# Ledger of designs, part 117: peptides against a protein of PDB entry 5JNO

Target 1, 112 residues: chain A of PDB entry 5JNO
Amino acid sequence: MVAKFQPPPEYQLTAAELKQIVDQSLSGGDLACRLLVQLFPELFSDVDFSRGCSACGFAAKRKLESLHLQLIRNYVEVYYPSVKDTAVWQAECLPQLNDFFSRFWAQREMED

## One batch from the design tools (peptide; made by RFdiffusion4, then SolubleMPNN)

Design b1_p29_4_s1 (from b1_p29_4, 24 letters changed)
Fold by OpenDDE base, seed 4:
Structure b1_p29_4_s1 (fold): chain B 112 residues (1-112), chain A 29 residues (1-29)
Amino acid sequence: as target 1 above (112 residues)
Amino acid sequence: SEEERRRYAELLELQREAEELERLAAELA
């Protein structure tokens, strides 16, 4: 039995919350970007995690991980079943997610 | 494009709202 993927409690949206985000979305790609902001606000935080490890100089590289993308895709599929197709997900949602995330940090770098 | 700029601005506003909610939640914990 393939266990239905259940998101961690911290990333669980109610039906009402998800509907609100969907109502504000213009497309599947737009919905994905909105979900990125709502589910993972920590990815947009100015908190430099590197301050915690001055010794290793490990700048917490803010990256979209596979787990983040999978969680977003699971919610997008509810209202846009076509993204179950990997080709559609890669063409319609992933480019928009990457562009939005990259532009956000590029702008922050220019402001500092 | 102007449409992309509007979309980006809206998403930034949503991000700010999310941060505010997190701050409020932390203050109540």
Scores: peptide ipSAE 0.181, ipTM 0.717, DockQ to the pose 0.018
Fold by OpenDDE base, seed 5:
Structure b1_p29_4_s1 (fold): chain B 112 residues (1-112), chain A 29 residues (1-29)
Amino acid sequence: as target 1 above (112 residues)
Amino acid sequence: SEEERRRYAELLELQREAEELERLAAELA
């Protein structure tokens, strides 16, 4: 049996926290983008963790991984059950997530 | 930081505006 997906503690939102984000969202895609920012601020950081961490030497990766997307989708499904359909997820949420993320880094690169 | 959050919010707004414009363009086409 495949265990029910549970996010790591650092990515676990309470019902109240999730509701707050939902209340600020205009759509499922918008909710997805807001969740991206709230759950994974490290994806938007210029900090190289390898510089400050002699023990791990890991650098922040600036890419959306499948785990990030799955976590976001799980929360979006709570209020937008239609995204359980992969076609809906791919049409309504994924393009917005990718566009938002790419635009962020494009702008940051232009400012440097 | 609050500054980062503000910038993130601005990006979200830009994204929403872009989507709205795309929808309008599609409706007019």
Scores: peptide ipSAE 0.149, ipTM 0.676, DockQ to the pose 0.024
Fold by OpenDDE base, seed 3:
Structure b1_p29_4_s1 (fold): chain B 112 residues (1-112), chain A 29 residues (1-29)
Amino acid sequence: as target 1 above (112 residues)
Amino acid sequence: SEEERRRYAELLELQREAEELERLAAELA
């Protein structure tokens, strides 16, 4: 048997927390976007990551990584089982996530 | 921050509008 996915403690939502987000969501894609903000607020930080760390020289990138997407998908599947189908996930959720994330930073760039 | 919340709300509204349009298009097809 394949072990059930266990999210890292910092990204673990209780049933009550997840239900609250679901109640505010109108679709699987909308739920995905709400989860993105809830789980990964650091991706929306005003900190300029382009300058990198003075100590290590690492420049943090504002991007959605596979782990972020997988975590979101796992929660979305609870209430929208259809996203277990990769085709549905790619058609309904991924475009909305990417668009939401990109528009957020595009808007900020225009304001600078 | 308040600014982040405002931006998020705006984007959610845009997404909802897009989803509604897609639904209507599917019904007409």
Scores: peptide ipSAE 0.155, ipTM 0.679, DockQ to the pose 0.026
Fold by OpenDDE base, seed 1:
Structure b1_p29_4_s1 (fold): chain B 112 residues (1-112), chain A 29 residues (1-29)
Amino acid sequence: as target 1 above (112 residues)
Amino acid sequence: SEEERRRYAELLELQREAEELERLAAELA
């Protein structure tokens, strides 16, 4: 059995912090987008950032990784248990996340 | 829609605030 996912300290939200974001959210998908912005502001930077890979010198680019999505989903599930169903997650949250993220970068590209 | 635009704008503001906070945290570390 796989151990329960534990977010890194920098991505650990308190109950109060999560509640605040939830109170600002209109839906599970909206909550997911707000969590994306709040947890991973670096994904919205014009500069690539390093994840500290000493072996390959990897620099994270402007993409949503599985770890990002899983972390967001874990928090969304707290208030929207229905997203535990993969079909619901894929229908209600993933499209909104991808659309929001893509629109952001598309807009930035147009402004440059 | 207008609602989507408002939502998007709000999220962008949130992003800016989060980025500023991250910057401040990095400077203090």
Scores: peptide ipSAE 0.189, ipTM 0.728, DockQ to the pose 0.019

Design b1_p29_4_s2 (from b1_p29_4, 22 letters changed)
Fold by OpenDDE base, seed 2:
Structure b1_p29_4_s2 (fold): chain B 112 residues (1-112), chain A 29 residues (1-29)
Amino acid sequence: as target 1 above (112 residues)
Amino acid sequence: MEKERQEWAEKLAQVEAARAAAERAAALA
């Protein structure tokens, strides 16, 4: 048997925590965006970790990666099973995620 | 959309504060 990927504990939401986010959500796409904020606050941080560690060269990424999207989708599916269909995921959730994330940083860039 | 972003920003701040509190608690334990 192949071991399935399990996110680090920092990205593991309890049923109660997920329910709280769902209660604040209006749709699957909205839930996806709220999960993005809750699960990956580091993607919205101005902290430059690369400046803190010149030796390791580690830099905080400000890009949505497949792993981020996959984890979000896994949680969205709990309350919106329709997103198990890739076509639905790509039509209802992905555009909202990308738009929200892009607009966030675009606005931040304009303010700075 | 701007209103929604602000709501999410508030949520983000809460998450960050909670994370910081958890880290402090872990350091004190």
Scores: peptide ipSAE 0.089, ipTM 0.641, DockQ to the pose 0.019
Fold by OpenDDE base, seed 3:
Structure b1_p29_4_s2 (fold): chain B 112 residues (1-112), chain A 29 residues (1-29)
Amino acid sequence: as target 1 above (112 residues)
Amino acid sequence: MEKERQEWAEKLAQVEAARAAAERAAALA
């Protein structure tokens, strides 16, 4: 089961920002993918993000991890409460997220 | 802000790494 994850209070999507993404979404799975792009653009970049924060000294990896997925699920649940059911999350959202992320990098690798 | 987002994402990655390490340790026990 994917647990709820609340990000630090320093980073939250506003209701307006979330609604804008929802308005562009065709389904819960589509919303999840759009949230992935909006919340974690670093996962789609070749850039070493440790350069953007000298205090951190650590760059986020190009990896779709459990905590990323948990955060995305938290936002998806706002407009698609059915994803509170783990079976629905695993059937409707996780495959979309994984396929989207994997296909993106597969395409990038072919272009490089 | 983008800078805060990046810092959060980096912190998230660190937390995930710690969680993964804990899970591996638990699996060995």
Scores: peptide ipSAE 0.041, ipTM 0.537, DockQ to the pose 0.060
Fold by OpenDDE base, seed 4:
Structure b1_p29_4_s2 (fold): chain B 112 residues (1-112), chain A 29 residues (1-29)
Amino acid sequence: as target 1 above (112 residues)
Amino acid sequence: MEKERQEWAEKLAQVEAARAAAERAAALA
């Protein structure tokens, strides 16, 4: 039997941590956005990630990838099981996630 | 399925590295 994939500890939320975020959320879409910020703060950093480590050669990207979205969806499903339906996920959560992320960077560029 | 798990693990590792690199970069700024 293949073991179920488990995210690294820094991407694991306890029941209490998740509950706290849920309590602050107004909807499934809002929860998704809050999870985005909490799980992946690196996606909102204006710091050049490569400057901190010239040896690793890693270049950070400001992109929402399928893995980010899937992990968020997994947590959202705990309190909003309806998002297991792809149509619901695409209607209620994805637009809010994409809009929030894109507006964040667009806004930051304008403020510079 | 094991292949998919490995791909996920590698992708998450990249995100973790990015987070760590950002912290280091911020400390040097």
Scores: peptide ipSAE 0.037, ipTM 0.535, DockQ to the pose 0.110
Fold by OpenDDE base, seed 5:
Structure b1_p29_4_s2 (fold): chain B 112 residues (1-112), chain A 29 residues (1-29)
Amino acid sequence: as target 1 above (112 residues)
Amino acid sequence: MEKERQEWAEKLAQVEAARAAAERAAALA
């Protein structure tokens, strides 16, 4: 059984918050990685951040799921409209996201 | 998944609209 997911407020960025992250970013791929960290800190923690959400019942996994990626892509395309093209998204952003996330946990596994 | 993404997309549309409005305003100033 999968609990109905409702995006918590902490996953919503204002225009000002997004602009701040964009100003810190060097590229669309860099922006994507920064958004990953800012939006989903629970994916980088041993703690199930979302388990405490009584409203949605969503349990966060340490896994990059399609829903996470889609939300990131939606933000990235605001300033990099070219990522609306799937080929551009897959060439410019997805590899950087996957590499960043996988390397993070690979490093953590070695430390354990 | 698509059904769940719909809510996020709708909320993000507001962010995008706000950004676009701000940029248009800045360009006209």
Scores: peptide ipSAE 0.090, ipTM 0.619, DockQ to the pose 0.090; fails the geometry check

Design b1_p29_4_s3 (from b1_p29_4, 26 letters changed)
Fold by OpenDDE base, seed 3:
Structure b1_p29_4_s3 (fold): chain B 112 residues (1-112), chain A 29 residues (1-29)
Amino acid sequence: as target 1 above (112 residues)
Amino acid sequence: MKEERERYAELMKLVEEAREEARRAEELA
């Protein structure tokens, strides 16, 4: 048996905070992208990733890690239970997350 | 598509807001 995932304190959202994000979201995929921005603003900066994430300390600031994705998915599941199905997660949410994140950094690379 | 551009623009606005908030939080920590 695997224990239920609990987010680190720095990434813990209250029910009210999550509800606010959900109310602004148009879909599960949109919610996922908004959660990415809200939970991990450090992934959108040039600051050393190892300093921004106390949970992993890994230097992968331009890649979405499994832990990031799992944490986002856990919150999305609250209002979109269908994403508990991996096929639904991979079809509806994961592509939108990756496209958004990749587009962001592709644009930044062209500006540098 | 126009809708995709609008969505991305909205998300980018949120990125800027979140980054500013994060910077302020780090400065106060």
Scores: peptide ipSAE 0.577, ipTM 0.898, DockQ to the pose 0.018
Fold by OpenDDE base, seed 1:
Structure b1_p29_4_s3 (fold): chain B 112 residues (1-112), chain A 29 residues (1-29)
Amino acid sequence: as target 1 above (112 residues)
Amino acid sequence: MKEERERYAELMKLVEEAREEARRAEELA
């Protein structure tokens, strides 16, 4: 028996905030991507994570951590309960998150 | 394909907005 995951205060969305993001979302996968942007804007920056996350190294900027994904999934589940099924999460949301994030950094690498 | 480009463009706008908001928050902290 494990306690429910509670996001840190900086990642706690109110019902109204989450609803607003949901209303703008086209799907569960799209919602996941929007949550990624809203919750973790630092992952889209080259700025050092030393101030925000002691566990995040420079190398972590280019990958989504398990904690990030779990937090996003928790919010997606509120409006898309089907993603509680790991198979659905891996088929519908996770690929979209990874594709979006990878595309972003691939584009940034080409711009350098 | 067009729809995905539009979606990505929208997400990029959100990225910029979120980064600006985060920067402002850091400056005020």
Scores: peptide ipSAE 0.577, ipTM 0.897, DockQ to the pose 0.018
Fold by OpenDDE base, seed 4:
Structure b1_p29_4_s3 (fold): chain B 112 residues (1-112), chain A 29 residues (1-29)
Amino acid sequence: as target 1 above (112 residues)
Amino acid sequence: MKEERERYAELMKLVEEAREEARRAEELA
């Protein structure tokens, strides 16, 4: 039996919380972006590279990891079952997530 | 272009709200 994925407690959304986000979403891709913000606000915080490591783990904070994407996909799947298909996920949600996240950090770098 | 800008602006608003919520939670911990 394949174990059902369980999100870590800090990333657990109730049905009511998820529904609230869905009600505000325009599409599956939009829902994915909203979930990114809701689940991982720390990914949007400024990174202090002055702590001595310009090439280490601080740079990872500006990247979406596989775990982040999997968690988001699991929630999107509840209301958009079609994203169970990897082709649909890669066409409808993943590009929007990457574009939004990249645009955010590109803008921040221009302000520095 | 207009729709993309509006969507991004809305998401940025949510980012600011999420940041504020996280900061307040840390202060109360």
Scores: peptide ipSAE 0.579, ipTM 0.898, DockQ to the pose 0.018
Fold by OpenDDE base, seed 5:
Structure b1_p29_4_s3 (fold): chain B 112 residues (1-112), chain A 29 residues (1-29)
Amino acid sequence: as target 1 above (112 residues)
Amino acid sequence: MKEERERYAELMKLVEEAREEARRAEELA
């Protein structure tokens, strides 16, 4: 049997930490973006900020992997249970994540 | 569009803060 998904230690948020992020969020989609930033700062740089992590200690990639999205979704579901529905996740959260991440890298490329 | 720009600006601030925190954590490790 498949065990319940357990985030790697580096990406484990306490209830207090998650609540703090939620309190600053305007929506489920906004929460998703904030979680992206907090959990995966290495995705916003060419430098690997995950030194010492045996599970994710690789150079930053300019794409959101399924693991990143699943981790974010799991936390969003705590306060926005509706995103358990894939249609809701794809309509409310996923577009905002992709737009934010794409805009970030597009802007950086123009500044170079 | 104004609201989107404001949201993006706030997120960019968070990006910078998160990157700085990560960098400091690496330096102390």
Scores: peptide ipSAE 0.571, ipTM 0.894, DockQ to the pose 0.018

Design b1_p29_4_s4 (from b1_p29_4, 20 letters changed)
Fold by OpenDDE base, seed 4:
Structure b1_p29_4_s4 (fold): chain B 112 residues (1-112), chain A 29 residues (1-29)
Amino acid sequence: as target 1 above (112 residues)
Amino acid sequence: SEEEKEKWAQLMEEVEEARRRAEELERLK
């Protein structure tokens, strides 16, 4: 049997914290997006490596990793047990997460 | 839709708030 997933300490939410996020959410997909923001604010910050090379000015693109998605899904399941079904997760939550994250960075690129 | 625009605006505000909290916590370290 696969061991139960435990989030890292910095990504552990209390019941009260999770409830607050849920109260602001309209759906499982909406909850997933809000969890992404609250758990991983660093993914919405610019990473500039130009400190060592002014000519490069390269900003690293942020990406959603499997660990991020798994952690979000675990919290969503608390209030939306249907996402335990992979088909539901892929239909209701993943598209919204990807669209939200992609749209965010697309806008940031246009502002530069 | 207008509803979608409002939802997006709210999410963007939450992003800013979350980032500010994270930055403040780092300053306290």
Scores: peptide ipSAE 0.617, ipTM 0.921, DockQ to the pose 0.018
Fold by OpenDDE base, seed 1:
Structure b1_p29_4_s4 (fold): chain B 112 residues (1-112), chain A 29 residues (1-29)
Amino acid sequence: as target 1 above (112 residues)
Amino acid sequence: SEEEKEKWAQLMEEVEEARRRAEELERLK
């Protein structure tokens, strides 16, 4: 049986921190994007990710991994329990996350 | 729309703030 997902300490938000992010959010998808920014700022930089993690070592600095998405989803579920339904998660949150992340890097590439 | 532009601008500001915090934490390690 699947054990409860436990985020690493560096990605553990307090109730107050999560509430602050939620208060700024207009929807589950918006919340997901804001969580992405707050939890994983390293995904928005050109810094070599492999420098910090020898074990994960892959240079996929511009990709959202399953672990990132799972962690975000866990927090979103607190205030938007409907995303426990995979279909809702895929319709409401994933597209916004992908669009936001893709747009960010598209703009950065144009500035080079 | 202007609303979408504002949302994007706000998110970009949050990205910058989050990155600065992250960089500061890394510098302290």
Scores: peptide ipSAE 0.617, ipTM 0.921, DockQ to the pose 0.018
Fold by OpenDDE base, seed 2:
Structure b1_p29_4_s4 (fold): chain B 112 residues (1-112), chain A 29 residues (1-29)
Amino acid sequence: as target 1 above (112 residues)
Amino acid sequence: SEEEKEKWAQLMEEVEEARRRAEELERLK
């Protein structure tokens, strides 16, 4: 049987913290984006953690991993239970997360 | 639209605030 997902301690939000984020959100997709920012600020950093060659200008791939997405989804489900349906999650939340994240880095690349 | 522009600006501000908090926490270790 599949083990129950358990978030690492550094990514655990209190009820008060989650409520504050929810109160600022307009939809499940918007909530997902705000959770992404609050839980994983390191994903928006210019720091390259890749073991690749820094001299050749290699940049680490910026992507949202399954663990990031699962954790965000778990919190979104608290206030938007419909995202328990994978089809709803894929239609309402995933596109907004990916668009937000991609747009952020696309803009940064143009500014640099 | 102006509404979309404002939402984006707010999110960008939140990104910067979250990054600053993360950096501060690391410095305090």
Scores: peptide ipSAE 0.618, ipTM 0.921, DockQ to the pose 0.018
Fold by OpenDDE base, seed 5:
Structure b1_p29_4_s4 (fold): chain B 112 residues (1-112), chain A 29 residues (1-29)
Amino acid sequence: as target 1 above (112 residues)
Amino acid sequence: SEEEKEKWAQLMEEVEEARRRAEELERLK
């Protein structure tokens, strides 16, 4: 039997924390982007600031992995149940996440 | 649009804040 998805400890949000992010969001896609920022700030840095490599200076991988997307989707579903439908998730949230993330790094590359 | 521009600016600010918090948290460990 498949166990219910459980976020890693470092990515667990309390109800209050999630509520704050939701209150700032205008849509499921917008919420997804804000969750991306709050949960995975390391994806927006040149170096990995996680405990294991903050001092070593390893560059962070600039990709959204399945775990990132799954975790974000699980939180989005709390307030936007429609994203439980994969078609809705792929139409409303994934494009916004990808566009946001890609645009961020494209802009940073131009500024460097 | 102007609205989209404002939204982008807000998100960029949030990115900076989140990144700084993460960095500071790691420094304190």
Scores: peptide ipSAE 0.612, ipTM 0.918, DockQ to the pose 0.018

Design b1_p29_5_s1 (from b1_p29_5, 16 letters changed)
Fold by OpenDDE base, seed 3:
Structure b1_p29_5_s1 (fold): chain B 112 residues (1-112), chain A 29 residues (1-29)
Amino acid sequence: as target 1 above (112 residues)
Amino acid sequence: EEEERERRRREEEARRRALEVLEQMLAEA
């Protein structure tokens, strides 16, 4: 049997937690954005804080990295298996993630 | 304990602000 990928404990969602986020989501792209918020609140914070994992590798503040996106995609695939197709992921989820993230910091930049 | 409580508070505030932006974006679509 081939081992399945397991995210670090800080980014591990239970089935119940994931279902709650899904129930709030209107689409795969929306789900992706909500997962971004749930898993990586530090990307939306002006304050630096420790998450207790030096091995997480997500040190870049205010930047969406490939590992962030892959982790989100893994969860999205549970309820939207079509995103296993890279073309679907790039058409339905990535644009919304990028638009959301950029919009957030654009607004914050205007307020700061 | 207090450190953990403060961390959770900051995370919740960040999530709230982020979700507000998301809801705005969704409303425009």
Scores: peptide ipSAE 0.658, ipTM 0.925, DockQ to the pose 0.750
Fold by OpenDDE base, seed 4:
Structure b1_p29_5_s1 (fold): chain B 112 residues (1-112), chain A 29 residues (1-29)
Amino acid sequence: as target 1 above (112 residues)
Amino acid sequence: EEEERERRRREEEARRRALEVLEQMLAEA
């Protein structure tokens, strides 16, 4: 059997931490976005991109990679089991993640 | 300690800016 995916220590959330984020979330997509911010603040920073594990492959500051998305999905599944279905994940979470992330950097680029 | 504090401050600032955008996006929905 394939071993269960476990995030690096720096991306581990306790049940309490996850619960806090969930309590602030209005939907699975919103939860996904909040998890993105919580887990990967370096993706929203121009300065500090040194954080991360050696295996995470942080190549670009302004790109969401499959590993980021998979990690987020794993946490979202705890409270929204339906996202285990790829179609649901792609319909409910991915568009919001992409829109949010794109909007952030588009806005920052305009501010110069 | 100073390096860790500075890192945390930068992360918190990034999170704050990101959440502001998220809240704006949610308000428009």
Scores: peptide ipSAE 0.660, ipTM 0.925, DockQ to the pose 0.774
Fold by OpenDDE base, seed 2:
Structure b1_p29_5_s1 (fold): chain B 112 residues (1-112), chain A 29 residues (1-29)
Amino acid sequence: as target 1 above (112 residues)
Amino acid sequence: EEEERERRRREEEARRRALEVLEQMLAEA
């Protein structure tokens, strides 16, 4: 029996907060991307918020980790239960997340 | 707390930039 996943307090969303994001979303994939932005703004910043020093040589990872994805998936499942199927998650959400994330940093690199 | 205000400002700026990219993607689809 696998233990139930429980997100850390800093990544907890109220029902109202989640509903607002859902209302702005066009699909499960879109919802996943919006959740990524709301939950993990540090992944879209050049500044590492955990270190508090941009000059210390520490660069924030431009990478989506398994914990990020699992947490997002848990919220997406609330309104799109079909993503409980791994095949659906891999077809409807993961490509959109990866494309969005990579596009963001590609544009930033071109602007810099 | 200036550091807290600055952190929040940076987070909001990051979210704004990210959402702009997302909206652009959605518009092109």
Scores: peptide ipSAE 0.660, ipTM 0.925, DockQ to the pose 0.839; fails the geometry check
Fold by OpenDDE base, seed 5:
Structure b1_p29_5_s1 (fold): chain B 112 residues (1-112), chain A 29 residues (1-29)
Amino acid sequence: as target 1 above (112 residues)
Amino acid sequence: EEEERERRRREEEARRRALEVLEQMLAEA
């Protein structure tokens, strides 16, 4: 048996927190983007968080990794069960996430 | 505690800037 994916404690959302984000969202793709911002602010910061956690050896990277996406998808599925279908996830959420993330850093590069 | 406060402030700033970009995208759609 494969163990169910469990997010690290730092990325846990309560039902109330998740509902609040959902209430602000207009679609599954929008929800995914808002979850990205809420769960992983380090992906939108130039700050080196490794100083805050030397024990884990964490280094901030400007990259969406499979673990980030899987965690977001797990939460999106709660209110948009259709994303359990990989084709739906890839059509309705992944493009929005990638476009949003790319646009953010493209703008930051222009400002810096 | 001071370092934790600074970290939280930086995270909040990052979230704010990110959400501004998101809202702009939503407005254009």
Scores: peptide ipSAE 0.659, ipTM 0.925, DockQ to the pose 0.828

